Peptides against a protein of PDB entry 6DSZ. Designs and how they scored, part 346

Target 1, 361 residues: chain A of PDB entry 6DSZ
Amino acid sequence: NYVVTAQKPTAVNGCVTGHFTSAEDLNLLIAKNTRLEIYVVTAEGLRPVKEVGMYGKIAVMELFRPKGESKDLLFILTAKYNACILEYKQSGESIDIITRAHGNVQDRIGRPSETGIIGIIDPECRMIGLRLYDGLFKVIPLDRDNKELKAFNIRLEELHVIDVKFLYGCQAPTICFVYQDPQGRHVKTYEVSLREKEFNKGPWKQENVEAEASMVIAVPEPFGGAIIIGQESITYHNGDKYLAIAPPIIKQSTIVCHNRVDPNGSRYLLGDMEGRLFMLLLEKEEQMDGTVTLKDLRVELLGETSIAECLTYLDNGVVFVGSRLGDSQLVKLNVDSNEQGSYVVAMETFTNLGPIVDMCV

## One batch from the design tools (peptide; made by RFdiffusion4, then SolubleMPNN)

Design b2_p29_8_s4 (from b2_p29_8, 9 letters changed)
Fold by OpenDDE base, seed 1:
Structure b2_p29_8_s4 (fold): chain B 361 residues (1-361), chain A 29 residues (1-29)
Amino acid sequence: as target 1 above (361 residues)
Amino acid sequence: DAAAKAAAFATPVAPGYTKDGVYLDFPVF
């Protein structure tokens, strides 16, 4: 009688920070396969609040705050295309995770994209976008009163989307994406019309970006635009300003994850396949007209961590390093380097016992 | 060390510059 004590998942496949439990609480949410762990970030460290079992592997996990909500809602999409919007509700000692909306967004027809599921939320919370299948962009309109998540597809002419984000500061919901065609990799934008259920021409495009351009970061105002990360280069573009850097240090290992540190998009954490942690800095220039433009991009090596699947800046220089392949970590960023020249100090390490292979019993 | 962790969360990291002169500020939200 092997009581296989179902070992809890330890491999992290997603993490996000925000205000999920309350407007005042800072939370860390960790996805471990089918498990969602919710923590409060406190002066004493991470306090566990609740663990939630999901009906499938968490593929997308994003916090968002619709207009008039006091706290963030959580969007989850599972690998089986079950979508839900969750709300945290506390009533005394009773903690409930309420499903505000749910739906299955699977299509009967479509080739699942080789790069997997991408889920994005419009910064103004007008819609959720999903790249699930090649040549399709799925839109879930966000409506407060609708408990049923309904989606529609818009045809993408670009069959091989590498990454996609919603841009900030756009009158209409606007996506920016890296795609590959026989001529190489390119960046394009589309406006998403909810009314017409179609794409309109976006504000800008950049043909022939770096061949290994793999990630899009939407940059909030005042900068706006996007950062495109490749193997060898980091490029900023907002339609008016183009700036590219090719720091030799990023060529050593592929950047695989990123996280915005500042709400204004001045700093981003970058993690590579060797567990190196970088800071990407956007230097501002204030013009005589009061407009803020990008002056320069810089990349700084902070130190080494476990190989990040996901990164999230918490607060006070503390970063959660979610690792799938190694131990997850809480790390402290320091202004001064240690004796080894590292600005990163491990505060806590969470042992990864390996992927729970879902043994179908 | 739990005490070191607690202290690290409680004490804001002052803004500064890296060795290469890049400004790093670790915001407190």
Scores: peptide ipSAE 0.020, ipTM 0.568, DockQ to the pose 0.820; fails the geometry check
Fold by OpenDDE base, seed 2:
Structure b2_p29_8_s4 (fold): chain B 361 residues (1-361), chain A 29 residues (1-29)
Amino acid sequence: as target 1 above (361 residues)
Amino acid sequence: DAAAKAAAFATPVAPGYTKDGVYLDFPVF
């Protein structure tokens, strides 16, 4: 009897940081295919708290804090369109992951988007948005009392959405997205009406962005707006301010992931397909009226890591590098460079045993 | 090294700049 100990998945396909176990705990949550690992970030490092088996491959994993919740809730969407909202509960030594709400959000009709599943949460926790199918934007209203996740679709005229985010500081939930049409790639915004279940015209648009614009980063206040990352350029737009940079260093490899460092959105980590780690900096200009505007954008090479599928800043310059293709890492960001000019030091490496080839024997 | 790891988590990164004037003050939460 060869007990083939089914090796636990080691490839990371998502990671998030927040306050899931308590209001005070800083957590790292790691998605490894069907497995969710929950850690507490401590002065001694990562402390494992719980492992959760999911009934499917995790496709979306996002923390959010609805009004009146003391800690973050976890939204998960699986590759088979099973959605749930999870809550962590601890009673003494007993740890329970409670399903607050669940539902299947699969449509009977629709072309699954080639770029995969995108799931986003409104910063004010009014709704979850899902890009699952071409020409559809699915909305899950976030209501406290709903144990069943109900969704509706809004028709999206833009069939080829590349990336989408909710913007910050909007009176109504507002999405910003990069889309492709025969004329190129463009950025557009829509307000999402929960009442009318339709899109309204958003505050701004930018036609003819970079042809390889691939990611949208929603920037919190005071800047607001969005960052659009391409192959050759990084662009900021908030409706009033437009600024683009084309640093030659980013052209060498495609940026594939990002994570906000500062709560105010002044810095972002960027990871590329070669495992290079960058810092994107938003330089502030304070106007005489007290408004903060973007003065400039800068990109700095910090060093090299494993090829990141996802990045998350933890605390005190520690970053988790979630890798699908290589070993995941905890890295320390330093103020001073080492002898090689790197600001990155590996603290811990987590061996990736590769994709579990489900050999159905 | 567990001790090095612990020290890295416990010790706040002091404000500083890169040689190119990039401010590298990492937030402590």
Scores: peptide ipSAE 0.025, ipTM 0.626, DockQ to the pose 0.836
Fold by OpenDDE base, seed 5:
Structure b2_p29_8_s4 (fold): chain B 361 residues (1-361), chain A 29 residues (1-29)
Amino acid sequence: as target 1 above (361 residues)
Amino acid sequence: DAAAKAAAFATPVAPGYTKDGVYLDFPVF
């Protein structure tokens, strides 16, 4: 019996940063297929805390903090539609990952979307939204006392959703999404009524965005609204303000991931298919009434990394680059460029051994 | 180098500007 020591998965398919182990600890959580790795970010680097096996490939991994929770909870959805909410609990040296709630959210009827599973959480923690199937938006209401994750579907008229996010600063949970129809790609918003289990008209829409618009970024207050990223353009819209840029530098390769740096949404990291790392900057204009408006958008090339599947800013200019195709990295952002003009320095590289070929023998 | 890594985590990058005059600040949390 050759105990083929099953090689642990090394390809990263998701990463998030937050306060999962405690209110004070900064954590990095890494999804590697069926494995969740939990780290504490320290002055000495990443300290491993726990590895958790999941009952399937992790498709969604998001941290969120409901009202009255002292630390973040973790939402996970697997590729087999098993959903759970996890809590970290430490009692002395004993570390437990508690399942607060779980459920299977698979539908018997539906066409799985070609762009895969999208999972999003309302910033006010009222609900989780799932785009699993074409023409359906699944809602999981968040209730502290509910140990069973119950979901319902709302029909979307828009069959080909490209990306979707919850907006910030909305009285009702509001989604913003890019969709494609025979006329092109468009952006639309809907309010989600938990009571009526339907969509209401959202605050704004933008028809005929860039044909290759692929990502929505929800922008926190005070700006609000969303950023739409395409192949050639980056657009901001909040219903009142529209601003688009078309920096030639982004045209060379498709932007595939993003991460917010500032809590106020002033800066975002962007990664493309060539491993280029950019900073997107939202320039503020303060009005005489004290309102903050968007003045301009800028994109700056920082440098090159492994091709990111996911990015997460940690602290002190340190970024985790989660890679599926290459080695994952910890990188340092610098104010001054090196001799090659790069603002990025690799601190640590995590070897990717490639896909575990499950040789079913 | 473990020491270089530790130093990099312990030392915040000061705010500054790119050559093109874009302000870069790397927040401390």
Scores: peptide ipSAE 0.019, ipTM 0.603, DockQ to the pose 0.842; fails the geometry check
Fold by OpenDDE base, seed 3:
Structure b2_p29_8_s4 (fold): chain B 361 residues (1-361), chain A 29 residues (1-29)
Amino acid sequence: as target 1 above (361 residues)
Amino acid sequence: DAAAKAAAFATPVAPGYTKDGVYLDFPVF
């Protein structure tokens, strides 16, 4: 019996950074098809801790910290709509990945959305939101005592949601989303009532955004609001302030991924389809009343990497570039450019041996 | 190579400016 050791997947389809193994450890979590790899970020580099097999291709992977948890929990949704919340436990040398909750969130009815599965978590950990099907927003209430992930659907009038996020600093869980209708692309917000299981009118909307607006970034306080990324423009909106930039450099290739660098949302990494790495900067203006407002948006080209499927800032200017099409990388961001004008230096490259063709059996 | 990598993780990046005047201060957590 030749145990054909199936080659481990190398193509990265998701990555997140947080404190999963402990409150003090900084972790990098990498999704490679059905595999979850867990690393600790150390002064010596990435230390592997655990590899976990999942019950299907990972479609969503998000860290979150409910009130009174000392470390992050991990939400995973698979392409087959299996949802779970995972906790890391270590007792001496014994490592266990505990399923805190699980469930299948597949509906018998509905058209799977063309933009694929979107999963988001409310910053206050009140709920998980899922866009799985056109015209439906699925809500999973987060309850500590519930081992079974139960979900309900709220009908969306907007059938063609492009991207969606929960906003920060909202009294009620509030989503912000880009959608398309026959008139173009628009941004809208809804409050989510867990009690009534319905949408209420959100704080703001913006009709007729850029035709190729593709991503929503929720911005933490003190700025609040959202960034909308298009092909030609980057727009900020928080209900009171609107600001758009159209830097020519981003028009050359589509931005496909982003990651927040600062906890306060003042900087974001952006990756495009050519492997260019940008920094988006939110310039602050302090008002006389002590309020912080957005003064301006700036985009800076840092350099070139592998084509990112996902980006995550680790620490100390180190970024993990998760690539599906190319080699994944650890890169260092430098203050000074090299002779080629790049602020990016590759520290480590992880060879991608190509996609594991899921044999649909 | 390994020592250079270790040093890159261990040594905080000093704040500074890009050529175009963009301030870079990469956080250490």
Scores: peptide ipSAE 0.024, ipTM 0.627, DockQ to the pose 0.861

## One batch from the design tools (peptide; made by RFdiffusion4, then SolubleMPNN)

Design b2_p30_1_s1 (from b2_p30_1, 20 letters changed)
Fold by OpenDDE base, seed 4:
Structure b2_p30_1_s1 (fold): chain B 361 residues (1-361), chain A 30 residues (1-30)
Amino acid sequence: as target 1 above (361 residues)
Amino acid sequence: SAAKAAKEAAEKAYLEALVKALKEEEKRKE
């Protein structure tokens, strides 16, 4: 009887930062297949707090703070469509991860989307949105007292959604998505009516974006709107303002992940398929009426890391680079470059032993 | 091309099937 001691997964497939253990603690949460690791970010580095086994591969992991909650809650969706909302609770030395709500969101109908599972949360915590199947957008209303996650589907006419996010600063929950049709790739917005369980026309659309547009970043206020990342271009749109840049440096490798650095959306980290780390900067212009508009977009190469599956800014210029293909890293962003022109210094490296292939024998 | 037309027809048929299934599910919840 070879007790194959199931080697713990080391490949990172998701990471998020927030205040999960308390309102004051800064946490890093790392998804490694079925495993969730919870850390407290300290001046000395990452302090492990808890490891949690999930009932399936983590496909979506997002922190959110409903109105009246003192700390963030964690939404998890597994690859088998098990959804849960988790809360961290500590009572003395006892640490419990409490399931606030759960449900299965699998449909008997629909084709699973080629781009996989997308899960998003409305910034105002009105709903969770799920793109699981072509032609469907699943909505989970967020109610404080619901132990059972109820979901409904809305028909999405656009069958080939590439990426989707909820926008900030919208009176109604509003999604922005990149989709592909026979004419190319496009960006569209929809308002989500919880009452009518339908889409209404969103505030804006942009037809015929870059053919390889692959990611949507929702930009918080005061800018609002969205950033669309392609192979050759980065564009911003908020309904009133449109900006596009095509920095040659991003053509060398496809950008595959992003993370917001500043709460106001002034800076984003970008990672590409070669492990290059970029900073995307939103330059603001303050109008005489006190409104803030986007003046320009700029991309700066920071340096090289492991190939990021996910990125998250922690604090004090420290970034966690979650890698599926290579070693995950803690890196420091410096203000000044080294002799090689890099602003990135590796602080810690976490060995990746490769994907655990569950050989179903 | 015939291949493009076939793909578009298949996608249309898929969407129509989804719409029908959604309507049937709504009627079951009422």
Scores: peptide ipSAE 0.389, ipTM 0.878, DockQ to the pose 0.008
Fold by OpenDDE base, seed 1:
Structure b2_p30_1_s1 (fold): chain B 361 residues (1-361), chain A 30 residues (1-30)
Amino acid sequence: as target 1 above (361 residues)
Amino acid sequence: SAAKAAKEAAEKAYLEALVKALKEEEKRKE
C-alpha cells in the first residue's frame, strides 16, 4: 500500500494580513488550495501557528473586524460555494479555529461568471457581497448571532462584472464595480439596501473607462472613492474628483494584484505578470477647510519578485509575495536602491513544487 | 454585426430568465 503522502500544496492562491490570533499579533494568512496557513509576524520572521484544512479550494479569504470584536474574523468561501466565518481561539496552550457561522451559497440559477468568484466585505462590516453568477449579487448580512449564513440575491443588470469592491465612508453599503457591455468597460456604483433587498443608485459612475480596466481598489477616508487599474492607465474617482495617469512602465505587463500599504490609502503595492513590484502613491492636497483631496497619482518601480498571485504588506517594509506560478517570497522594501536600482531584497523564499493536480477522481 | 446582436439578445434572454427564476424562488420562500 503505497500511501501516496499527498504533497502539501505549495502554490499560493491568496494571502491576507491582520490581527487574527490576537488584537496585538500581526498575522499572515496564506491560502494554498485547500490549506490555510496561519503565521505570526515577528521581528525574527514568520512563526507558524496553525494549519487548517478546508473542505475545498479557497476562493475567497478576507479578514474583517465587526464592531465590538477585539480581533479579526476570517471569512472563507470555497470554490464549491461553502462559506464560513472563522475565529481564532486560544485557551492556554490549546489553539482552536472555531466556526462562528457557515453556509452554502450556491445557487441553482444563473451561470457562473467567467471572471470567477469575487468576495468582498463592507468596511463597516454590515455585509459580505459575492459575485458568483452573472446578473446576481449575493449579499450575506453580518449579524453576530447568526450561526447560519443567510444570503439573498440582488439582480445586477450588468452581466459582465470584472471586479467589485465596497467603498469606504458610505452611509449605506456601496459597491463600486467595473463591468463590460457592448460599448466598452465602465465603472458604476450601487447602494445596497438590506431592507428592500435591492440596489439603489450609487453616488457616481464613470462611463467608458479603459478597455482593459481590470481591478477596483476602494480607497479609505480621507480620500474615499476608488482606483481603477487598467493595462495602460490608473484612474481615481470619488464622485467629485477624477484623475488619471498612464505611466508607460505599467503598459509592459498586466497588473494582476494589489495591496494597501498605508491604512489611509496613501500607498499601494502593485504586482504584474512579469513579477515587477510597483508602489502606487496617492499625493494629498489639504484644502483650507481641512478636507484632504487627491492631488496626484504616481507609480514607482520597486523591483522584481516572483510573479505575485497576491501581495500583502506586513510591517516595517516587509512584504509577502504569494506566488502561484513561482516561489513565494518574503521581501524587504528598502529606502535606498541597490546597484541595479532595486528597492527589493528577498529575505526568504518558499519553494513552489508546482500545481498539485488534485485529481478528484 | 449580426453576431453582436445575437449575443445581446442571448444576454437579454438570460437576464429575463434569471429574473423570472428569482421571482419564483421568492414566492416559494414566502
Scores: peptide ipSAE 0.387, ipTM 0.877, DockQ to the pose 0.008
Fold by OpenDDE base, seed 5:
Structure b2_p30_1_s1 (fold): chain B 361 residues (1-361), chain A 30 residues (1-30)
Amino acid sequence: as target 1 above (361 residues)
Amino acid sequence: SAAKAAKEAAEKAYLEALVKALKEEEKRKE
């Protein structure tokens, strides 16, 4: 009996950074199909802690910290709509990943959305939002004592949602989304009422954005609002301030992923389909009353990497480039450019062996 | 275009079916 050592998946389809193992440890979590890899980020590199097999392909992976938790919890949604909230527990040398809550969130109704599964968490940890089907927004209320993830649907009038995020600094959970209608692409906001299980009018909207607007980034306080990324333009809106830039350099290839570098939302990494890595910078203006507003947006080309499926900033200018099509990388961002004008240096490369053909045995 | 009109009609039909299905599910939970 040749035990064919099942080759572990190497293609990365998601990555997140946070404090999952402890309050003090910085972790990198990597999704590779059905496998979750947990690392501690150290000065020497990535230290593996544990690998976890999931009962399905990971579609959503997000860290969140409910009020009163000392460390982050992990939300996972699989492609088969199995949801769970995971907690890391260590007792001496024994490491356990425990399921705090679970549930299946599949509906018998609705058409699966063409842009796939979107999962988002309210920054204040009031709810999880899921865009699974056209015309529906699923809400999972976050309750500490609930071992069973209960969800409900809210009807979404906009059938073709491209991307959606929860905004920061909102009294009620508020979503911001890009959608397409026969007139073009637009941005809209809704408040989510847990009590009434309905949408209320959000604080702002922006009609007729760029035709290829594809991503929403929720910006933390003090700026608030959202960034909308298109093929040719990057726009910011928070209800009071609107800014748009159209740097020619981003037109060359579609931006496909992003990650926040600074906790205050001053900088973001952007990756495109050619493996180019950019920094998006938010320039602040301090008003006489102490209010911070957005003055300008800038995009800088940092260099080239593997084609990113996902990006996550770790610390000290180190970035994990999760790649589905190529080798994943740890890269260093330098202050000074090399002779070619690149600020990016590859530190470590993780070989991608290509798609594992699931031999159905 | 005829293609645009057909797409809009299909989306309308989907939405009507979705709303109907949601109402039927609410009635089953009551």
Scores: peptide ipSAE 0.386, ipTM 0.875, DockQ to the pose 0.008
Fold by OpenDDE base, seed 2:
Structure b2_p30_1_s1 (fold): chain B 361 residues (1-361), chain A 30 residues (1-30)
Amino acid sequence: as target 1 above (361 residues)
Amino acid sequence: SAAKAAKEAAEKAYLEALVKALKEEEKRKE
């Protein structure tokens, strides 16, 4: 009887940062297939708090704070379409992860999208949006009294959505998405009416973006709008301002993940398929009326890390690099470069043992 | 190309089926 000690999964497929354990604690949450690891970020490093087994592979993991909550709640969607909202509770030494709401959001109709599951939360916590199937956008309204996750579908005319986000600073929940049609890739916005359960025309659109536009970043106020990341270009649009850059350095490898550094959206980390880490900088211009507009976009190469599946800026220039293909890392971003021109220093490495092939003998 | 036309036809057929199924689901909830 070989007791195959079931090795814990080590490949990271998602990470998020927020205040999950308390209002004061900075947490790092790491998804490793069916496993959720919860850490507190300290000056000494990552302190493990809890590990939670999920009933399926984590496909979406997002922190959000509804109005009146003292700390963040966690939305999880599994690959089997099980949705839950989790809360951390501690009573003395007893730590419990409680399910505040749950539901299955699987439809009997629709084709699963080739680009996989996308889950997004409105910045004002009015709803969760899910792109699960081609031609459908699922909405889960967020209400304080809803212990049950009720969802409805809105028809999405655009069948091939590449990426989607909720925009900031919108009176109504507004999505921005990249989609592909026979003419190419485009960006469009829709307002989501919870009352009418339909899409209304959004504030702007941009037809004929880069053919390999793959990612949408919603930019918070004061800039607002969205960043669209392609293979060759990075573009910004907010309905009034359009800006595009095509830095040659990003052509070398596809950008696959991003994370916001500054709460105001002035800086973003970008990771590519070669493990290069970039900083995207938004330069501001203050107008005479006191409005802040985007003046320019700039990309800087910071250094090299493990190939990131996900990136999370923690604090004080510390970044968690979640890797599926390699070892995950804690890295420090320095102000000054080393002799090789790198601003990145590895602080800690977490060995990835690869996919555990459960050989059922 | 025949392949492009076939893809467009398949997408159209999928959309028509989806719309029909959604309408049938709405009628079942009423």
Scores: peptide ipSAE 0.390, ipTM 0.879, DockQ to the pose 0.008

